Peptides against a protein of PDB entry 3WG5. Designs and how they scored, part 9

Target 1, 218 residues: chain A of PDB entry 3WG5
Amino acid sequence: LAKNIVYVAQIKGQITSYTYDQFDRYITIAEQDNAEAIIIELDTPGGRADAMMNIVQRIQQSKIPVIIYVYPPGASAASAGTYIALGSHLIAMAPGTSIGACRPILGYSQNGSIIEAPPKITNYFIAYIKSLAQESGRNATIAEEFITKDLSLTPEEALKYGVIEVVARDINELLKKSNGMKTKIPVNGRYVTLNFTNVEVRYLAPSFKDKLISYITD
Target 2, 218 residues: chain A of PDB entry 3WG5 as posed
Amino acid sequence: LAKNIVYVAQIKGQITSYTYDQFDRYITIAEQDNAEAIIIELDTPGGRADAMMNIVQRIQQSKIPVIIYVYPPGASAASAGTYIALGSHLIAMAPGTSIGACRPILGYSQNGSIIEAPPAITNYFIAYIKSLAQESGRNATIAEEFITKDLSLTPEEALKYGVIEVVARDINELLKKSNGMKTKIPVNGRYVTLNFTNVEVRYLAPSFKDKLISYITD

## One batch from the design tools (peptide; made by RFdiffusion4, then SolubleMPNN)

Design b1_p29_3_s4
Fold by OpenDDE base, seed 1:
Structure b1_p29_3_s4 (fold): chain B 218 residues (1-218), chain C 218 residues (1-218), chain A 29 residues (1-29)
Amino acid sequence: as target 1 above (218 residues)
Amino acid sequence: as target 1 above (218 residues)
Amino acid sequence: AAAAAQARKGFEVITFPYSPAAQAAAAAA
């Protein structure tokens, strides 16, 4: 029986228009190969709201399950990363990672202080993050508190409160634990039961362009 | 240990502004008593879209789980009833019931022929029914086909395709099967795990006004 | 927004089946 393919790719750094291009490329490759799923190992401090919203939309338009895995230990799905996770088909976290801190801001002043977003923008993103939580069957109250209290959670807390679905130390444990789970959002209008019993794991490398941009921004 | 209360009420007939008042009254009673849940035994051929949308909103604003139970055998959640079910915290169906047939229409001509809705309205309700399915983690593809193909399903088919959560012959079987299930939409922003291990079932009677209107319209 | 407004206020938008005649037709099909 031919093995199904699971792709694993990494997204690290600030959420920008370039991060959208990475998501789009990775998901497109996995779609073209009719993969069982793609796992995106996510480590981000946050970034642009417009790019984040486009990424969420791209994930939701995916023909295959997109699993966000906050990985490795020490990584975070902070701010924009939390929205992306909540917009995905399954959220996993490694021990020692974090999720949350979603309060929108307009930017940073010259002295490094936060420029506060007006209530209209804050309220928009409260509604938006709650909608993502609701659509994915995740805890919308906690999702709101990611903004209103700038709440950050451990994997254990996030699992306990119904924010995420899996705590796993590595890809093998993730595949084992998520095997037989239903996607939290539909794939082409259908909730998919993940089948990881007979899979080949393929790692996607970043493009040369992706590597170069990481080098310039780090 | 004090028993939790589960309310059971009936809604039968066409979906109208009066049906909204019934839902509002029943849910309000159950909310005031901090009930574990309310089960609405639903039997409807459909009705007004405006009333339906208000009912869905009222259910989604409920402080307690609202379970739609297509009951008894021979009942249907047709048209507007399907939208209401998809907007609820849990859907159950009895054997011999049906769900679907959701195509919007403008009304009936004098000869009883259907007045077709323009594409703009049809597309609106396609988006709407898909959103309800997605938010509740149910099959959005089938939800669309309830409109585009005027699809009707049996309980067994609806369960199989992830439209509904429970097939049950009666309230006791429903409570037994749904015990420990999570709500498909949040209650006050949180997904609730239903606890029916120690419950008192209380039946709500229709008001005098409700009875009188049923008598006039039948 | 316009479609929503029409669905809520302007057009008597209903979902099928609704009338006894339509129910009879649906039962006969």
Scores: peptide ipSAE 0.028, ipTM 0.250, DockQ to the pose 0.123
Fold by OpenDDE base, seed 3:
Structure b1_p29_3_s4 (fold): chain B 218 residues (1-218), chain C 218 residues (1-218), chain A 29 residues (1-29)
Amino acid sequence: as target 1 above (218 residues)
Amino acid sequence: as target 1 above (218 residues)
Amino acid sequence: AAAAAQARKGFEVITFPYSPAAQAAAAAA
């Protein structure tokens, strides 16, 4: 019996417009092959708000479930990464990873100091992150506190508080634990029950462009 | 006879992942309506390289001609904006605008000094910008000099040197002058002859998201 | 967001001219 395919791709580094392209490319490949899902191994310190919102939108437009997996150990879904995770169909974290620290800033001054976002911007992102949490049935209070308190959580805390769905050490454990879970947001208007009982894992390598931007951003 | 539609949208500010979303949204709207073309009124000081490359790719994937119009007077297609223009189906500039200054940098240090890109990055973007120019039949030497000399050009110079296709004061003059021109790159694998003889101009307003990110990035 | 913005500032290639403030703002989300 033809095994269902699960794609795995890595997205590492700052969230930028290039990161959007990576998400778009990876999801598109998986969509074209009618994959059961795509797992994005995410390791990001955060990045651009606009890129983040685009990525969230792209995930939400996906024809297949997009699982954000904060991996490997030591990785983070920091700042923009948290928004992306909260906008996804399923969040998993490896032990030793982190999520949160979502306070928006305008950037860094010439002296390297943070340029604070005005209240209107902060409030916008509070509303936005809460909406992502609410739409996905995740903890909206914690989502707000990712901004208002710059809260960061361990995988165990995030799971406990209902921010994420899975703690898994590797892809095999992730597939095992997420098998039979419903997506936290709809795929094509329907909540999908994940079926990972008979899957082939296909790893997507970074494109040359992906490698280049990663090289530029590393 | 049903008038062909030409969309006009404004993209102003830094090139970011949000700018990608603006391009994507605007082009998608115009694609959905089978527009004759979309004109993007571009005014940018530049921005992120990754966002820029994504925007270029999105333009090149467009089902309709994307015309980059550096507008209004006083506007620029600086840095990343130049790459975007060079990646587009047609470049127009209003009198009193500028194009160029494409030298890549890694960013700004805490003290506000430019962090220089290493030669490998600079050389990558030299190759990239030259490829955009070559693919579009535009001046590859000038494209390189946008980086190596941080060259900036007036519309008249850019036209003279074969960097751009049109100098126009407004949308009406742009439509008039570009009518009957072939796209400088293919649309769906074919060079398209623009037909603006019987068009309705539709202005796309920024989405709420577009306004928000513009507000964040301004 | 701050760490992200700093990371972007350090890791992101930009084309000149580019406003560091806008880059950082985008990175800080």
Scores: peptide ipSAE 0.034, ipTM 0.293, DockQ to the pose 0.156; fails the geometry check
Fold by OpenDDE base, seed 4:
Structure b1_p29_3_s4 (fold): chain B 218 residues (1-218), chain C 218 residues (1-218), chain A 29 residues (1-29)
Amino acid sequence: as target 1 above (218 residues)
Amino acid sequence: as target 1 above (218 residues)
Amino acid sequence: AAAAAQARKGFEVITFPYSPAAQAAAAAA
């Protein structure tokens, strides 16, 4: 019987326009192959708001479920990564990862100090992150506190508070635990029940361009 | 008699953290050689606010005068480039260049439409750009209109309205016209009179890293 | 297309913490 395909791809580093291109490429490949889902292993300290918003939109427009998986242990979905996660069809985290710290900033000064965003910017992103949480049936109060308190959570806390759906040590455990779960947002207008019975896992490698960008940005 | 050195370097493309590194490197070289000034040939469509603010700060901390020169003909100091110019010791433009269009945005949607900044962000940058204009004795009303009307100016208009100090076709004309001008902001706490009598012009090339980044971002 | 994409890069305002050092500083503040 033809195995359902699940794609797995890694996105690591800062959220930029190049990260958008990675998301777009990975999701498009999975869409073209009519995959059951794509799992994005996310490890990001944050990045640009514009790129983040575009990534969220790209995920929401996906023809297939997009699972954000904060992985491996030690990884984070910090700042922009949290927004992306909240905009996705399912959030998973590995033990020893973190999510949150979403306070918008204008940037960093030469001394590494934060250039604070004006209250109006902060309030905009409070409204935005709360919307993402509400639309996905996730904890909007905690989503707000990711900004107002610059809150960071463990996987266990995030699960407990209804921010995420799965804690999993690896892809196999993720597939097992998420099997039969409904997506937290619609796919093509419908909440989809994930079916990870008899799936083939396919890993997507970064393009040459992706590798080069990572090398330059590291 | 030992010629005073004037450095000339080009910065082209988007204002990013890499652009900051270019500014920092170029200014540092000129500082180390006790140059009379550095001229930055700027051609930018804009970029990131954080990088822009850091560049402005780096220019303001310069031990030597930093002249922003919108060059060559057809170039622009758009958006972030305008802020950088307004934060500099002297602004020059070549004929056929432009300055302005400073309206802040959150980014671009997938369809290329602008994601509008909330009014609060816009107001912050209005205050910021007006401060840069006021601190440099340049037209704060026009600086505001660069945002509120997304105004763009020709060199002749910018000179007429007191936004810039020099219109020059080339480096030689720039040196000639700016000789004896006072910087619009202090250098080491003092407004400096530029002395371009008997100067040697030294061109700084982009580093290998700068070239690679440009190649990837193009 | 790249030039058009470059021309489309307006004044982008908002970043989220992307530096580990800055995140640590933000968490400490």
Scores: peptide ipSAE 0.032, ipTM 0.379, DockQ to the pose 0.468; fails the geometry check
Fold by OpenDDE base, seed 5:
Order: structure tokens, then C-alpha cells, then sequence
Structure b1_p29_3_s4 (fold): chain B 218 residues (1-218), chain C 218 residues (1-218), chain A 29 residues (1-29)
């Protein structure tokens, strides 16, 4: 009986162009093996808007379902991470994680203060995050409030408000709970019903290049 | 006779948070030695807005004059580099260099296409670049056109239009031509008349950390 | 003239930094 494969890969740290390369590599490997899905264990405080938008686009173009899993406890899908999650086929969170705080900024001043984005930029990303929520059938009002109120949610709140689909303690619980769920966005133009009844879990390690960059940027 | 010191340091590549660290380190060293000025040999295709704004702020807070020198021939102060130059105490360019092309973007798509910034963002940076030009007594109309027309200029054009102060083939010619010029912005609240009549030139090398990051990002 | 064609890298505008609010939410959970 051909075992369905689910890939699991970790992405941790700031969202950069290198994070895009990680997403692209991981998804490509899983696509090549015709995996049932890939689970990305995400822990990010945020990052660059360009990289974020590229990652969202790469997820949307995936030939297989991409599940964003905010993991482990203490991890966050903060800021850019929330956009990525909202652009994905399924969102899961572990207990003790967070999502939200999506207000865009221009950067940090020398004194560590935030350089505020003009209202015009903020409004652009309000429209963008709302579109991601709407297209995925998630709570667009809360998505907006992630920016306008800089709101952050617990997994339980995010589930309750229809921002995410699953709260799970580990990969096994995630697979169990998400089994039979439809993807929140299409895969190759069709909504996929996830089948995790008999799956082989394969872990993807960072490339040598990935490890080297993480070592330098940490 | 206490020799006046002029520091020279090279900054090459994309404008990032690491580029800010380089600027900060180089300027700090020159400040500690009470240098007459620091010359930053700049070659950049552009980069991040946050890093750029931090660099501009760091230059404006410098206790000594910061001269941006677009060098060597073939180098550019493109995009973010133009903002940095316009925020500095003096701009010089070598023959065969360029300045301009300041239109902001959100990033690059997977296919390598530019993700356009909304008009609201573009307008913010139009106002910002014009303010830098006005505050430094440089051509604010051309500064605007660096964005609105994505204009790039040769050194001769930039000098002619009052965007830059000096065209120089090398450091010696730069020192000679800029001697007796007033800074285009204040140093510690006062415009400084540059004195390069009897100077010792000291070169700053990249730190080991700087070299390591450049090696990875190249 | 050919060296001038160094691909003008666009000026990137926006970051999404780590929010203290996100950290507080993670700690409260």
C-alpha cells in the first residue's frame, strides 16, 4: 500500500530572502516526492515584507498542501509570520504559541524606537492581510485588527475567532486533528481533503547553506 | 603640528542592517580619534529602507563630517545609496559612477519581477528624499525625479544639477577639491569648513565579522 | 555603458518586526 508521505521542516528566525529560499527548497522537495502535505514548523518574530510576499506566493503556487504549524511552545507567528500563515493551506498552533502583531514599520531608529510607517503603507497591508484571510475563509476582521490594534492571539483565541484551523501539541496530534480537513485555499485549483490515515513522516533538515546563514544571523 | 586625520573606509554591496553596523563602527572610530572627516567609499545597488534610514540618522548624528564617495569607476550610489549620499555632509563621485534610481519597491516576485510599492509608499519616500535634499542645500527637484522618473545621473550631470559637490578621480583629488568646502549639513549644530591642507589618510579595514558576512552575502 | 546595467536593486520599504505584544501573548498562553 503506497504510504502517503508528510514532510516536516523547521523555519526559525526573521523572515528574509533566505527564509524564502528555505520555503522554496522544502516545498520543492515535498512536491518532487508527491507528498500528501508539508508541515512547516514556524517560529518567527517577523521580518521583511518582500520576503513575506514571496513566501506567500510560493505557498499559493505549491503543488501540495502547505501547513503552517506554530511550534514549539513559546514560538510565534508574529508579524510577517501571520501573513505567511494566513496565506497557507492550513494553520496549526501549539499551546503556548502566539499569532498576530502585524503592524508594519519602516524599521528601528538608533535608539531602538520604531520608525512608523505612514498611514498609506499601513492601509496597503490592511487590504493585503484582509485579502489573505478572505481567500482562505478565515476571519478578515481579526486579520485587520492584527494591524489596526496590533493584536496578538493565543491558539485558543485564534481557533475560536476562526483565524486558524487546529490547536495541536505535537505533529501526531496535528496529523490526527487535520485528517479529513479541506485545505483553506486551493491546491492546483482544487480544494484538497487531507488524508493522514496512514502516513510516513519525513523530516527535512536545513541545508549546509541554511545552517551557515543561521549561524551568522543569530 | 598636530596632523589632521582623514579616515577612509569602503562599504560595498546591499544596504542592510549590517551595513548600518559598518557605518556606525567606522564613524565611531573616526570620532574617537577626532578626525577631520571620514570618507566612505560607497558602491551599492540599493537595499533596505530601514537600514538606509538608520544610516542617514547615524550620519546626521556624527560628531565629524561624513563624506560619501561613490568609488571606484563602475560603482554606484543606487537607490538607498542615493538617500545615504543626500543625507551626508558631502557627496563626491568618481568618473564612471552613477547616482539615482530611487523608486521604492516592496521586493521581487519569484519570477524576478518587481513588486511595486503602492503610490502611498512612493509618495512617502518622495517627501523624504526631498527633505534630505532641501536640508543639505541640494537639488530637491532632481531628488524627486530620482523616484518619479527613476532617473540616474552621471557624476558630471549630478554636479551640474547641484546634486553632488565633487567629481574626483581618487582620494587625493577628492581631498584637494573638497578642501575649504563647507559641509552641506551641520556637524554638532554647525557647518564645518573642511581643512585638508595637511592631512594623514588612514584606511579602515572591515572587521572580521564584516568580512565574514560579505563573504556569505556575495 | 555595460557596467551601468548593474541591476538597480529596488529600495525595499517595509519590515514586520518582532512585537512585544506578540511576546506577551506567547508568555500568557
Amino acid sequence: as target 1 above (218 residues)
Amino acid sequence: as target 1 above (218 residues)
Amino acid sequence: AAAAAQARKGFEVITFPYSPAAQAAAAAA
Scores: peptide ipSAE 0.024, ipTM 0.322, DockQ to the pose 0.462; fails the geometry check

## One batch from the design tools (peptide; made by RFdiffusion4, then SolubleMPNN)

Design b1_p30_7_s1
Fold by OpenDDE base, seed 2:
Parts: structure tokens; C-alpha cells; sequence
Structure b1_p30_7_s1 (fold): chain B 218 residues (1-218), chain C 218 residues (1-218), chain A 30 residues (1-30)
């Protein structure tokens, strides 16, 4: 029986243009092999808004379902990571992970204090995050509160509030629980029902470049 | 007489993935209208190397001449901006502008100190900037010194040393002085002689997205 | 557009080829 392929790749660290390159590379590999889906194990404290928006667009342009999996336990999809998750076809979280804290900042001052984003920028990202939630049928009120209250949620809370779709301890449980779920956004204009029966899991290794950049950004 | 069109657009602020989108959008508009050229008024303190390299490639893939114009007075084509300029079909600078300071860095530490790029990266960009200069018939020795000495030049110095082609106070003087010049790199595989006789100047406005992102990155 | 996709693909290909290190260029403080 033609084994459906599911790719798994890790993206860890700050969201940068290089993170975009990682997403693009991983998704492209999975697209080329007509994979059933790609699962991105995400652990990020956040990063750049521009890179984040490009990643969201790249995910939305994917020819296959992109599942964001906040993994392993102790990981976070913080700030930019939450936007990426909300822009994806399915969100999963491992127990002991977190999602949220999406308030945009301009950066850090010389004294390490946060430079607040002007209201115009904050309002833009409120509208943006709400649009991601609405388009994916996720809780837009909570998405807004990720910004306005800098809210962070546990997997159980995020599931309860309809922000995410799956709580899973590992890839096997994720595949089992997400089997038969519809994507929260369309793939090539169509909502896809995930079929993770009899799948081959293929792990994508970070490139040497990926390792170097992660080493530089860590 | 069929008026040749010259587009003028502004790109101001940090070089990011969004800056790539701006370049891509502006060049695409000018390409679609078969413009004689596009002039990009550039004012940048630098930015991301990845975005820069992509912008250079986008310029080199342009179906029309892309003229980088460091403008207005007080503007700079610093760091990434210099690479972009050196990768373009023609470089102009207004009086009171600067070009150079191209030493790559990994970023800023939490204390605001510069994280130095490892020798491998620095050497890569030395080779890269020299290649841009050599390919465009510009001063590769000075291009290297933009990195090794963090050199910055005035328009008059840059012209004298063969780094740039034009010093111009405004668009009208730029068009006048660059009329009849050959592009420093090919357009669609051919060096083009610029014809700015009887041209219509069309200014491209930044999109709302462009304004928002520039506001976020400024 | 197919051209935009091709450019993005080329962007991807160039990013893949170039080993682009996360290098920030110095922001010259005004």
C-alpha cells in the first residue's frame, strides 16, 4: 500500500529571515515528495515581524498541510511563533509548552528595556492576528488578547479556548489525534482531511547552514 | 514622440525581507510598463545580509535598468545599501550623502555591543563585494575596504575612486547626467545605453504595507 | 502569478545555494 509520507522538521530559536529559509526549504522538500503533511516542531521565543509575516505567507502558499507542533516539553511558540501557528493548517502542542505573548515591540533600548511599539503598529498586528484566527476558525478574541494582555496559554487552555487543535506528547500521538481532522485553512484552495493511516515518518535534518545560524542566534 | 517612462520610487530604512518586497514590487511595475529605467531613491543604514543578497539578485534579474540613487542629502547607502548599489546598473549620489561601512556583523548583543562576524563570514562578504565591484567595473579595492576598514565615502570621493557613476542634486540632474551612460551590468544579458531624452517621470508611492513596515522598522 | 512563484523559487534556490549566514549589517545610528 503506497505509504503516505509525513515529514517532520525542527525549527528552534529566533524567527528571522533564516527561519523563513528553513520553513521554505522544509516545506519545499515535502511538497516535492507530495507528502501528506509536514510537521514543524517549533520552539521559538519570537523574533522579527517581517520574517514572521513571510513565513505565514509561505505556509499559506504550501501545496501540502503544514502542522505547527510546539515541541518538546518546555518549548514555546511565543510572539512570532504564535502568529506562525495561527497561520498554519493545524496547531499541536506538547504538554509543558506555551503559546502567546504576541505584543509587538520595536526592540530593546540600550538599558535592556522594551521599546514599545506605537499604537498604529500594535493595532495593525491586532488586526493581523485576528485575521489569522478568523481565517483559521480559531478564537480571535484570545488571539487579540495575546497582544493586548500579552496572554500566554498552556496547551490545555489553548485547546479549551479553541486556539489550537491538538495536545500530543509525541509525533505518534500527534499523528493519531490529527488523523481525520480537517485543515483549519485551505491547501490549494481546499480544506483537506488529514490521512495519517499507515504513514512513513521522515525526519528532515537541519542543514549545516541551519546549524550555524541557530548557533549564531542562540 | 513615444515618451520613455522613468519610474522613481523611494526605499528608506533597514534592509529586510520587506525591502526585498518593495524592490520586487517597484521593479515589477516598471518592467510591466517597459520603462526606460527605474530610479530607486535609497536611504538605508543597512540591514540583513540575506535580504540584501536577494535584492541584488532581483536587481540583476531586472528586465530594465535599476538606478540606485542615494537621496536626499543626508541619506546614506550604508552597509547593505552599498552592496545593493554595487549590484545595480548605475549608482548615483546626492551631495551630502554617504556610501560604505560594509563590515558584516552577526548582530547586537543584549548590551548593545556589536557581535563580530567570524572570519569565514567576513571573508565571504569580501569576496562577494569584490565580485559585485568587478562585475560592474567599479573599484574592487575600495569595495573591499568598505569591509576591511569600514570605509565610508562622500559622493565626490566615491565618484573619484570609480565606485559610483553620478553625483546629482535631484532627479532632473540625475537624468541629465546619466543620459547616454551605459549600464555597469547587463540588462537581459546586454549592456544598455540609457536614453533619458524626453522622458516622463512617474513616482511610485509606497503601499500602505510599505508605509506600515517602514514605520515599524524606523 | 507563476512569475512570482518562480521568483520565490529562485529566491529559495539562491538562499539554499548561497549559504547565507544570518549576517546583520551595521545600522549606522543617525
Amino acid sequence: as target 1 above (218 residues)
Amino acid sequence: as target 1 above (218 residues)
Amino acid sequence: SAEAEARRAQYRANLAKGGIYPISFKTVKR
Scores: peptide ipSAE 0.022, ipTM 0.265, DockQ to the pose 0.233; fails the geometry check
Fold by OpenDDE base, seed 3:
Structure b1_p30_7_s1 (fold): chain B 218 residues (1-218), chain C 218 residues (1-218), chain A 30 residues (1-30)
Amino acid sequence: as target 1 above (218 residues)
Amino acid sequence: as target 1 above (218 residues)
Amino acid sequence: SAEAEARRAQYRANLAKGGIYPISFKTVKR
């Protein structure tokens, strides 16, 4: 039987307009090939709120399931990464990763101090993150606390509290554990049951541009 | 019977991007030679969080067991060093060494005072360090207390509380005690039993660059 | 009002620039 394809791509670093372009490119490739899913290996400290919101929208508009996988061990879906994860069809985390710390800030002062966001902005993002959690059937209380308490969770905690769906050490374990799971949000208006029984894994390499930008920003 | 090789290398000083390069180089050499393990003699006061996280990832991606050995007596795996240790396949300490003191800081003010990290950052690292401990089957409560109480432990305390696996006075004692132990995290997806019964110890010298940077930063 | 619009514009700009950034941390032993 012809194998279904699962794409895997890496997104690392700050969430920016360029990160949006990466998401868009990777998802588009997977859509064009009618992949069973795309797994995004995510490692981000956070980034821009506008870019984050655009990424969430792009994921939600995907014609195929988008799995956010906080990977490898030591990676994080911090801040903006948490929002992105909560907006996705399935969240997985590797051991030794983290999720949360979502309090919005305006930036850093010259002295390195955090410039706090005004209550209006904070409240906006509280409502936003709660909506993402509610839509995906994930823990909205914890989602709020990612902001109000600046909470960060381990994979085990996140799983226990219903923030994420899978803890997996690698792609093979992820595929095994997520096989037969329903997406947490619709794909093209329907909840999809993931089929990873007979799949080929295809890795999408970063583009030259991706490599260059990573090199410049690192 | 052909002797298995155990590499030993020293990493001393602040955890920086250069320290990452040292880890990467040493581990790569040992991987290329299919060594039974590499022992990193670690003595660090701490350093950059980003570099630390990258080092942890590099260790976890190792094709061979990476043993962090806090050595010689008087050395420390302080702050970032503790995270690195907790992310490794086995932790050993020499008598007269210490581990812990992991509270994140933003830096030092002009007057030398510590600039405290905001709760967001502290909570992130609490989650991170707990995740490392949990993944490695080490004491997650103590790992948290390394931050929340800025706790530091002796080798005997660290062993007693299940933070580390071995107390050893030298490399020979380390090899003897760790022979037959399972790695605390997987190597290439599997827990490895260390075999130090018939091994040759090879010391990796610091590169010229390593020596130069050490000279400049000391 | 022009003032209200300016506030809305600033709010939108702040939202756009809002960082959810992780930790640049130095860990120093006491």
Scores: peptide ipSAE 0.033, ipTM 0.299, DockQ to the pose 0.123; fails the geometry check
Fold by OpenDDE base, seed 1:
Structure b1_p30_7_s1 (fold): chain B 218 residues (1-218), chain C 218 residues (1-218), chain A 30 residues (1-30)
Amino acid sequence: as target 1 above (218 residues)
Amino acid sequence: as target 1 above (218 residues)
Amino acid sequence: SAEAEARRAQYRANLAKGGIYPISFKTVKR
């Protein structure tokens, strides 16, 4: 019986235009092979809003389920990472990870202080993050509080509040727990039930460019 | 007679965090050598607001005059580049260059369409760009129209409207024309009269990192 | 794929278009 293929790739660091390229590349590979899903191991402190929005859109346009997995322990889907997660087909977190802290900023001053976004920008992203939550059937109130209270949640809290779908220690546990779950957003207009029975896990390595950029941006 | 030193450096491409690093490095070198000024040959289609704001702040904190020179012919100080120029001590443009088109956007969709910024963001940047114009004694009305009308100007128009100070074909003409001009913003709290008599021009080369990043981001 | 290349090209072209004032989100410094 031909094994269903699940791809696993890692995205680490700041959300940038390059991160978009990584998402696009990884998802495209998995689409080409008609994978059951791709799991993105995400560890990000945040990054650019434009890149984030493009990544969300790319995920939503995916021909296959894109699972955001906040991994390994100690990783975060902070800020932009939370939006990406909320825009995905399934969110998983490893124990010891975090999600949230989504307050938009204009940037950092030279002294490292935050340049606050005007209320108007904040309100835009409140609306945006709430829309992502609502569209995915996740907790829109908490999504708002990720901004208004700069709230960060543990995996257990996020699961409890209906922000995420899975807490898993590793890929195998993730596959086991997410098997039979419906995607929280449509894939090609349809909610897909994940079939992680008899799967082959394929790991995607970062390209040389991916490694170089990570080295430069980190 | 010890020649006054003028540094010239090139910044080309998108305004990013790396562009900030370039500005910081170039200005720092010129500061260390107590240069009369640094001229930044700027050619940018725009870029990040956060990086732009940091660059503006870095320019304003400079111990020496920072002259933004839109060069060579065909170059632009578009979008973020206009803000940087308006935040500088002097703006020069070569014939055949452009300045303006400052409408903030959230980004680009996958199809290449502009994701419009909400009015609230637009209004923030209107206020910001007007403040830069006002502080530098430049045309705040045109600065606003760079956003509201997405206006782009020729060097001749920009000079006519009081957006820029110099139209120059090359560095030598720039030095000649700007000699005796006062900086449009203070340097260490004082408006400085530029002295470009008996100057030595020193060109700063991009670092290897600068070249590599330009190669990666272009 | 031609589509992926087109998307990347478009993204690059978009980045090259002036007027992008991306809002940054707070990066939680580790």
Scores: peptide ipSAE 0.061, ipTM 0.480, DockQ to the pose 0.760; fails the geometry check
Fold by OpenDDE base, seed 4:
Structure b1_p30_7_s1 (fold): chain B 218 residues (1-218), chain C 218 residues (1-218), chain A 30 residues (1-30)
Amino acid sequence: as target 1 above (218 residues)
Amino acid sequence: as target 1 above (218 residues)
Amino acid sequence: SAEAEARRAQYRANLAKGGIYPISFKTVKR
């Protein structure tokens, strides 16, 4: 039986392999406790596509619902963050956050200019993001436009267009609004109805390793 | 019996989980062919510490010698690249390249300023980089100074100080100079003498995925 | 160091659990 526990953890910064480790750790903890769900407070400008895809897969393999919550106000699920959100069981956003801007790039040149991805790569990610949207019953057209138009949406717009499920100011409102919602993708092959009645909220602190978001850069 | 084959592959850009995948793929191919070695032409400004550590471990687990070659002229094994090099079986540099600058940072603030790593993290990486140097019989003092002084070295300096093993202008010179050298770390528990007599050089092209170095960034 | 190895092991375990999407785009269950 799922416990009346909801985990909350923060993932902030660029999406990388380390971010994957964070997702995996957090989800694993919540799985072990047979939590009702884990809420990931996400704030990311984007990051690596490979890490992103791995994170999506990890979420999809979760034994518990993974809720992506773009939080706090001012946060974004930009670029890779959007893919991650679309791959999750439920998306929530706080007022004053954003989602979108998913155009893939190869990187930055020495002068700081964007190195464009070739059409084949762009098209791949168009197909991929559309797939995520379709699988989750979310707006695949808008998902495509996150790439083709580099579209970014407010929470209100994202909700309106069927990209996300909840607009919430805080965890309590999120729990309240998402209580009784079905996951947008299956958990263990089944759509789960979220039960946030009388839940204990447990915050997962960053591990020492998580705090070791150490970039070794020049 | 090891074949008279040497693989050459390029790894360029930021060190990330994708870079790990590249290393893993390239090394695996070379292992499957029982190659004498793989040469990785490395050009990196650095990247993620976690990815770096995984790459180092993958190299250390290689069934074949992995040679890190900082190439072409103008390239660097900066930051994370230095760790990777120090974790490898042989380090070579082309003239006009650099190695070092290994101070860990947590990232960049919105204004582009460096977010400093706390002393505990810095000290951890000092210990780590010194360990890599010691294990490979390379200059641990300089390795430490790559962090504490943010030191960068030319190939000539790096050779002089016992950080690297070869200065070479191209693959042919590298093979010539490294022929008969022992690996600086074990391969399958043993130090291997490199045999580059009458070798076939096979270039590994980036996979489609490798070309998909797609950053999803704002 | 044992600690470094543990961290690497954890990363590998995490990569393994997450499935390094095989370079083969074919394994992306669409």
Scores: peptide ipSAE 0.019, ipTM 0.265, DockQ to the pose 0.063; fails the geometry check

